# Ledger of designs, part 143: peptides against a protein of PDB entry 6RGO

Target 1, 392 residues: chain A of PDB entry 6RGO
Amino acid sequence: MALKLLGFNQDATCFSVISSNKGVTIYNCDPFGKCFELEKSTSNDEELDFLVEMLFSTSLIAVVDKTIGASKRKKLKIVNTKRKATICELTFPHEIMDVIMNRKIICVVLKSDQIFVYDISCMKLLRTIDVRGEKLKSTSKFRNSEAVGDIGVRVSLSTDNNSILCYSSYSKSDKENAPLNDIVVFDALKCIQINVLPAVHQSNIVCIACSPDGMLMATASEKGTIIRVFKTIDTENDEPILVNEFRRGSRPSRISEMKFNHDNTLLACVGESDTIHIFALPVTTTEADANEDDTLQQSSHSLSSSINGLQYISKGLANRFGKIIVSKIPTQSQQRHVAYIKIPENAKYRIGFPKDTTNTIHICGEDGNYLVYSIPRNEVGPCTLVKSNTFD

## One batch from the design tools (peptide; made by RFdiffusion4, then SolubleMPNN)

Design b2_p10_8_s4 (from b2_p10_8, 5 letters changed)
Fold by OpenDDE base, seed 1:
Structure b2_p10_8_s4 (fold): chain B 392 residues (1-392), chain A 10 residues (1-10)
Amino acid sequence: as target 1 above (392 residues)
Amino acid sequence: SKIEDVEISL
């Protein structure tokens, strides 16, 4: 049967799938099993397409039926899974492309490059962000509204209550075809712009991940060869702080998803390649926890690669043409993965980090595999399979 | 995990 993966919830306690015969199914990870099913509304052999976003381990889901006609693709349903009841229904002027949420905020991304920000507690509209309108204010040029393929606004939201929203925006370019290669950092609760990171890649951004606390952001372009990690809020001399630059590979390959673990020590990425890559982030030792006296002389050669914090102060070389280019970390200082998982070729996978175990990763595939891996701490190598389950 | 019941007030 053709499975389509929707992904994990915020804490990787559940994942959602589309089954062609059943509709939407939500699985619980531990204990493994079905926890909710949304029945197929149509008897037709039409390919099912849905957006489903689940709020953690709660009865609350957001659902968009994309299967039938332009009208349904504009309709968001908020559903209580215990009651099997629609709580509310919202209709948008354009097709819904993405839905993200935390305990405070729900964001709805439209094909029009608009982001609707709601207070989840009452479904009150807090803000409409018009990413095209912001570009027009900056560049005075309409991009022809022809849907330029698979390139749209990308978003990520912090899973905490601070509700830091990161989204891709159009660069200030006199070219009609300006790329979506800027990032805006937005406080979704206060409805204020916090930061703007200009030209973080040379091409359109296709994947963004916000850390759970909203303090870090990872970005990848259409090339998917380099992942950049930035601070979201902090700046140095009004310039963006580049924390890390990771090399996924030498070949172009689309990254479909990235996630931070709960303590911001790991970043995972998945996409069209045969490999899930896991990167280590430098732990900022806040000086406070250094006082525990544990004298155990274990001469573990910690490959503390002294990540000498090359604070490459991104001296944005304002080239004479007004292009702020984020300073590239030299290719020789680009970090590789610390761990990896091999996945079947042409199988789509999704990733999640559980809250309770910072060194485990949950993955699920359109091949019907749900897998739990242990991430090695002290060596560079493959992850170890700890648990496997199958679903249909 | 245990599913938390969440209500929204409209």
Scores: peptide ipSAE 0.366, ipTM 0.909, DockQ to the pose 0.861
Fold by OpenDDE base, seed 4:
Structure b2_p10_8_s4 (fold): chain B 392 residues (1-392), chain A 10 residues (1-10)
Amino acid sequence: as target 1 above (392 residues)
Amino acid sequence: SKIEDVEISL
């Protein structure tokens, strides 16, 4: 049967799938089994298409039925799965492209490059972000071209209550076809723009992941060869801080999903390739642990070695293209993965990190496999399969 | 996991 993966919830305790015969099914990861089913609205042999976002391990889901004509693709249903009832229905001016949520906020992304931000507790609209309107304000000459093909605004939301929203925006370049290669960091609760990361890639951003705490963000472009990790809020001399630059591969391949683990020590990515890559992030030593050890070793000697570091005066080629932030960051050695999972070729997989086990990753495939892997800590290598289940 | 019941006040 054709399965379509909707993905894991925020803590990887559940995942959602579309089954051609049944409609939407939500599986619980542990114990493994079905926890909710939403029947298809039509008896027709139409290819099912849905957006489903589940709020953690709760009775609350957001559902968009995209199967039937342009009218239904504009409707968001908030459903209580215990009551089996629609508690709210919202209609948007344009097709819904994405829905993301946490315990405070729900964000609805439209094909119009608009993001509607709601207080989830009362479904009150807090903000409409018009990414296209921001472009037009910055660049008076741009026509309202619809996004061509699969290129649209990408979003990620922190899973914590701080509700840090990261979204792709159009670069302020005078070029008629400005790419979606800026990132805006937005406080979704206060409805304030916190930061702007200009030109983080050369091409459109197609994947964004926010860390659970909202302090880090990973980005990938259409090329999917390089993943960049930035601080979201912190800046150095009013410039964005690149924490890591990871190389997924040498060949272009679309990244469909990225996730941080719950302690920000790992970043996983999945996409069109036969490999899930897992990267290690540097442990940010909080200044608190540095104070205990400095008491003992005051004693040892003053060796004054005068290393004459040659100041290479790099001549300022002020090239006219919007300075990609990356040009000022010392060329961090592009790190490779620390771990990987091989997946079947052409199988779409989704990834999730469970909260309680930071070295465990959950994956599910359109092949009907739900797999739990252990991530090696002290060696570079394959992940170890710990648990497997099948679903239909 | 145990499913938490969430209420939305509309």
Scores: peptide ipSAE 0.370, ipTM 0.908, DockQ to the pose 0.876
Fold by OpenDDE base, seed 5:
Structure b2_p10_8_s4 (fold): chain B 392 residues (1-392), chain A 10 residues (1-10)
Amino acid sequence: as target 1 above (392 residues)
Amino acid sequence: SKIEDVEISL
């Protein structure tokens, strides 16, 4: 049967799938097994589509029925999986495009380029962010909503309680066709804009990942050839800090998901290619105070290849149109993956990093495979398969 | 694992 993958939860302890027969199914990763099922409400042969956002390993899920022809695409249901009951139902003016949550906040992204920010504890609306309204303050022409193809506002939320929200915004250029290539960093609890990163790519941003602590974000454009990692809050001379620029490949390929591991040492990406790429982030070695003492001479020639990641201050080149484009790190300083996983080219995969094992990655495929890989520490190479399970 | 039961106050 056709499986559709929804994704892992925040800590990769569960993942959700759509089964054509059963509707939404949630699997636990360890011990592996089905933990929840939401039956399809209709007998129609319509292709099932859902948004399901899980709150870690809790009883709380957010569900949107996105099935074509369903009047429910504007309805968010908050469901308790233990009680098998809808706790709350919210109706929006437009179709729901995405839902993201942590222990404090739910963000609901609409086809109108609006982000509704809720306090999860009481479902109180904290803020409506109007990404188009910000564009309209800069550009007088309303674009009709119909011409927004696969390009909409993208969001990512920190999994911690700081609730750092990163979202794609329209460049402030007076061009009628301004791309979604700016990033806004927003404190979702305080409802304050913290930072704006202008023109982080040349084209629309299609994928964003926030680090668990909200201190880093990764971005990819429609080309998916380059991934950029920025600091979210910190600025240098009021300019965005580009920490890393990674090369996924030379050929364009859509990136569907990116994730940081829990200690911000690894960034994984997956998409339409046959390869999951894992990149190493520079560990800021805090200079541990060199206490002088202990003499143990063991001559292990650890080739400390000092990856002197020169902090390239991205001097934004003002192009002839006054747009500061984040300077491309020279192609010679573009880092490649440190590890990879080969996947079937035609299978959609999702990725997750477990909290307790920073060098382990969970993946699941629409081929019905749940796989656990070990990431190599000391060498560039393939990940090692540690565990495999199948689901239907 | 034990699923944590989360209550929201509406």
Scores: peptide ipSAE 0.301, ipTM 0.889, DockQ to the pose 0.845
Fold by OpenDDE base, seed 3:
Structure b2_p10_8_s4 (fold): chain B 392 residues (1-392), chain A 10 residues (1-10)
Amino acid sequence: as target 1 above (392 residues)
Amino acid sequence: SKIEDVEISL
């Protein structure tokens, strides 16, 4: 039967799949097994398509029926899985493209390039972000929505209570066809824009990941060859906003998902390639607890690869063209993966990081495999398979 | 894991 993957929940304790016969099934990862099933409402042989976002290990799911011909593509259902009851139904003016949530916020992305931000506790609308309207205010003409296929606004939300929302926005270029290559960082609770990262790629951004704490953000373009990691907030210390640039590969390949682990030490990516890549992030030791004297001279050969190459581009040009954040990092400073998983070329996979094990990754495939891998700490190489389960 | 029951008060 054709399986379609929806993905993991925020803590990788559950994952969701579409089965052509059953509708939506949610699996628990440990112990492995079915925890919920949403029956298909249609008897037709139509290819089922759904958005399902689960709130951690809770009874709360958001569901959108995206099946072709379904009048429900504009409806968000909030469902309690224990009660098998719809708690709330919201209808939007446009098709729902994405739904993301944490314990505080639900964000609903529309085909109109609007983001609706809700307080999850009462489903009160906090903000409507109009990414196109912001573009128009910045003098850039409308892209008619009809002509641009799979390229829409991308979003990611921190899994913590700070509720940092990162979204792709249109560049301020006078080009009618401006790319979605800016990033906006938004406090979803306070409804305040924190930062704007202009031109983080040359082409449209197709994948964004926010760290669990909202302090970091990863981005990938349509090319999917380079992943960039940014600080979400400007630090007072004139530290570069761009903290890492990773090379996934030399060949273009779409990245479908990226995830940080719980402690921001790892970034994983998956997509159309035969390989899940895992990158190590530098641990920014906040110097705060430097008081304890313990003189253990462990010769950490700090591979301080001195990023000395950011020569002073003079202060004068900064005023007219917004912060050139992406100075060309020399191709020599592009870090590669520290670990990888080989996957079948024709199977879509999803990824998740569990909280309890910083060096473990959960993956699931449209091939019906749920796999748990151990990530090597001290060597560059393949991940080790620890657990395998199958699902239908 | 044990699924937490979550209520939304509308």
Scores: peptide ipSAE 0.368, ipTM 0.909, DockQ to the pose 0.855

## One batch from the design tools (peptide; made by RFdiffusion4, then SolubleMPNN)

Design b2_p11_3_s1 (from b2_p11_3, 5 letters changed)
Fold by OpenDDE base, seed 1:
Structure b2_p11_3_s1 (fold): chain B 392 residues (1-392), chain A 11 residues (1-11)
Amino acid sequence: as target 1 above (392 residues)
Amino acid sequence: SEILEAMSEKF
């Protein structure tokens, strides 16, 4: 059967899949098993397409049926899985491209490059962000909507209650073909823009991950060779703070998903390559934890030498055009993965970090494998398989 | 609200 992966929930306790014969199935990770099924609304052999966003391990899901007709693709359903009942339905003027949520906010991304921000508790609209309208204020020319292939607005939301929303925006270039290479950081609760990171890549941003606390953001372009990690809120001399630059590979390959672990010590990425990469983030020791663990010093010395290289390059060349060019970290100071998982080259995988085990990663594949790996702490190398299950 | 109920129910 053709499986299509929808992904893990925020704490990797569940994952969602589309089965061609059954519709949407949600699996629990531990104990492993089916916990919810959404039946196929049609007997036709049409390829099923859905968006499903699950709120942690709760009975709340957001569902968009993308399979049949332009009308359903514009309809968001909020469903109670325990009651098997639709709580509410919202209809949008354009196709829904993405849905993200936490315990406070639900964001709906449209094909029109609009982001609708709602208070989840009452489904009250808080803000409409028009990413094209912001571009039009900066650039005099309408881009006709027809040239928007697979390149749309990307979003990520903090899983905490602070509700930091990161989204891709169009650069302030007078060029008709301005890339989606800016990032806006937005407080979704207060409905205020906090920060703007200009030109974080040379090409369109195709993947964004916000940390659980909203303090960090990872970005990848269409090239998928370099991942950049920034502070979201903090600035240095009104300039964006680049924390890390990671090299996934030398060959271009699309990154489909990135995730931080729950303590911001690891960043994982997956995509069209045969490898899930896991990168270590420098632990910002708050002054309190300096006392106990002498053993972590050897791994920190290699990271600290790379951080000192970042501070000397933080003089953003304000080129004559007022573009903050994020200083390219020299290729020699680009960090590689600390751990990896090999996956089948033609199988799409999704990733999740469980809350209680920061050195564990959950993965699931369109090959029907759910796998739990242990991440090595002391050595650069492969992750160790701890548990495996299969699903249909 | 039915949303707040669904958010409080463990799966």
Scores: peptide ipSAE 0.514, ipTM 0.955, DockQ to the pose 0.868
Fold by OpenDDE base, seed 2:
Structure b2_p11_3_s1 (fold): chain B 392 residues (1-392), chain A 11 residues (1-11)
Amino acid sequence: as target 1 above (392 residues)
Amino acid sequence: SEILEAMSEKF
């Protein structure tokens, strides 16, 4: 059957898939099995397309029927899966492109580059963010960007209650074709912009991941060769803090998804390449734990790869040519993956990090494989397959 | 609310 992956929930306890014959199926990861099925509402042999966002292991899902020809692409359904009941339906002025949620907030991204932010508890609209609206003051031409259907606003939301929303925004350049290469960091609860990271890449940002605690953000451009990790809230001298710059590869390849693990020690990325890459983040040892005298020589062989190069983002002169404002980490200081998983070149995969096992990654493929890998701690190498299941 | 109920109901 043709499977389409929707992805893992926030804690990788479940994943959702579209089956051409069945509609939407949600699988539990452990014990492995079907936990919910949403039947196809139309008898037509149309290619099914859905957005499904699940709130952790709860009975709450958000569903959008994106099937071509369906008048439903503008409708968000909030469903109780245990009751198999629609709790509420919201209709938007434009097609829904993405839906993301946590225990506090649901964000709906529209094809109009608008983000609707709701209090999930009551579905009250808190904010409409118009990502184009800051530019619309200059040029009234809605370029029918019908042709580049793939470049739009990207969002990521912290899985915690702080509800840090990171989204791609258009650079303030007077150029008609300014890229989506700025990041806005937004407190979704207070509805306040808390940071702006200008020109974090040269081209459009196509993938964003927020850490579970909202303190870190990873970004990738259309080129997908470099991943940058920033602090979201913290600034140094009113400048963005670049924590890491990772090299995925030398060849351009789109990154479709990135995720942090639960303790912010790992960042995984997946996309059009035959390889899932896993990067190690430096553990910021807070100096505070130095005082307890307990002599247990836990040889924490911290992989103190000498991250000597916290290169200050020196105020690179606003050079006339729209240069990346972010100081590039020297290519020699660009870290590679610490671990990897080989996947079939033509199979789309999704990734998830379980909460309870920081060195474990869940992956699922459109090939019908659900795989659990152990990530090596002390060695650079392949991940070890721990568990495998198949789904249809 | 029915939403808060669905959020408290585990699978």
Scores: peptide ipSAE 0.518, ipTM 0.955, DockQ to the pose 0.863
Fold by OpenDDE base, seed 3:
Structure b2_p11_3_s1 (fold): chain B 392 residues (1-392), chain A 11 residues (1-11)
Amino acid sequence: as target 1 above (392 residues)
Amino acid sequence: SEILEAMSEKF
């Protein structure tokens, strides 16, 4: 059967899939099994397409039916899965491209490059963000949306109550074809822009991940060769906003998803390649807990030397020309993965980090595999398969 | 609200 992966929920306790025969199915990870099914509304052999966002392990889901007709693709349904009831429905002026949520807000991304921010508790509109802004007044040419494929506004939201929204934005360049290579950091609760990171890549940003606490953000471009990690907030301590630069590979390959683990120690990425890559982030030792565990210092020294190289380049340039967010980091200082998982070529996978086990990753494939891997701590190498289940 | 009920109901 053709499966289409929707992804894991925020804490990787559940994942959602589209089955060509059944409709939308939500699986629980442990104990493994079906927890919800949304049957097809139509008996037609049409290719099913849905957006489904689940709020943690709750009975709240957001659903967009993208299967048939331009009208359904503009409609968001909020559903109670336990009651099998639609709570409310919202209709948008344009097709819904993405939906993200936490316990405080829902963000709805439209094909018009607009982000609608709602208070989840009452579905009140808090903000409409127009990512194109005033530049739309001059370029009356609707880019014929047929030829501009999979390049649109990308979003990521912190899973905590701080509700830090990171989104891709158009560069201020006077070029008609400005790339989506800026990042805006936005407090979605207060509706305030916190930061703007200009030109974080040379090409369009196609993947963004926000850390669970909203303190870190990862970005990848269309090339998918380099992943950059940034602080979302400028700290007063003149610390560089760019904290890490990772090399996924030498060959271009699209990254479809990135996620931080719950303690911001790991960043995973998946995409069109045969490999899920896991990168180690430097633990920001706040000076206070320096007393106990001497054993973690040896792995931190190799990471700290790489960070010091980043700091030296950033300090030297920042003083003279304003906030150069992306220094030309030498290719030699780009960190590689600390762990990896081999996956079938051409199988789309999704990733999730469970809350309770910082060294565990959940993955699921359009091949019908749900897999749990252990991540090595003290060595660079393959992850170990711990659990395997199949779904249809 | 029905939303707050759905948010409190764990699977």
Scores: peptide ipSAE 0.505, ipTM 0.953, DockQ to the pose 0.836
Fold by OpenDDE base, seed 4:
Structure b2_p11_3_s1 (fold): chain B 392 residues (1-392), chain A 11 residues (1-11)
Amino acid sequence: as target 1 above (392 residues)
Amino acid sequence: SEILEAMSEKF
C-alpha cells in the first residue's frame, strides 16, 4: 500500500498516516496501536491527500481533504475523534497548504502566502497575516509572481501556551525575486510581531522549527547543508542572536522536518537523505538555580589572563549594488551531529520527541515502520533502537 | 464549547 506520513503530534504520543486503502489513520505510540480512522470520502482510486493536525493526545483534530477538487482543499474541518463528529468547518479563499496548532492557537497557511491565526477555543479569527502584502508594502514593484513550485510560506508554532509563531517572509530586497529568507517571530496570542530575522539564509527557507517554549528557532534553506538556530525574542544590540550553526552535510539535501526535544538540548532533522541527524544545543543555564547559598570559601585566585582584544577590522567594501544588510551572522564554528539514525534510501520519515524522555526519539516511515531510538548522551555515534512496530 | 470538550477529552 502507498503510505503517506502526516507526522507526529506535538508530544510524539501519536502519529498520522494516509493509507491509500483506508484513508487517514492515527496511531498511538505507547501502547502501539490504531486509535482513529477517518474513512475515504470517495470510492475513486484517486490518490489521497490530506492535512491532519492533532492536538496532543486529545480528541481534537484539524482535517483538510486535498484529494478532490479545489473546493475541498479550501475547507478546514475541526473534528472530535471520540464523537466522530465535525465540530466546525471553515472555508478559505485559497488552498490550505499547512495547519499547525497548540492548546491556544490554530494557524492556517494558504497558498496565497496568508496565515490565518485563530483562538482555538472559539475559532475566532485573531489575525490574518499577509506575507505578500508585507512584501508589497516593503517593495513598490512586486508583480504577482506565482510562487514557482513548492516554495511557500513556512511556519512553526511553539507547543506551549506562549504560542510563539515563526514564519518565513520575503526579504526587503528590491529584487523582483526576493527569496523567502527572512523570519518573523510573532506572538500569536497578542497578535504582535516580536522580532524579524533578516536574510537568515541566502535562498528560500524550506524548514522551520520552533522550540516547545518558543525561545529558540531552527531554520534550513533549500540547500539543507546548514541549520541555523536563533533566539526568537532576545536580541543583542537590535541584532538577531545566532545560538548555533550546524552542518547537516556537504551535499545539498532537502530537510523536510526539524524538531527540538522538550528541554531544548537536542535538535533533530530529517529529509531526503539516508540519515536523521541529531545535534546538541548548549544548555542555557537559566540563572534561577544559582541561589543555592553554598558559602564554600574557595580562595579566588585572580588569574588575570590577558584576553588580547582581537580588533575585528570591519573592512567596509562599499560595492555599488544595493546594500543587502546581511546581518553579520557570526561565523560560529559549524558543529556536526552528536547522534544519527540511518534510514532506508528514498524512505520519507517523520520525527517526534516524547515529552517524558528527552533522550528518546520517535520516528515513522512511509515504509510502515514506527521506531523508537535512544540517543547517546556522552558519545558521538548511532542511536540505539529500543522499540519497533509496523503499520499499514 | 464542543471544541473545549474535544480538547479536554483524552483520545
Scores: peptide ipSAE 0.519, ipTM 0.956, DockQ to the pose 0.867

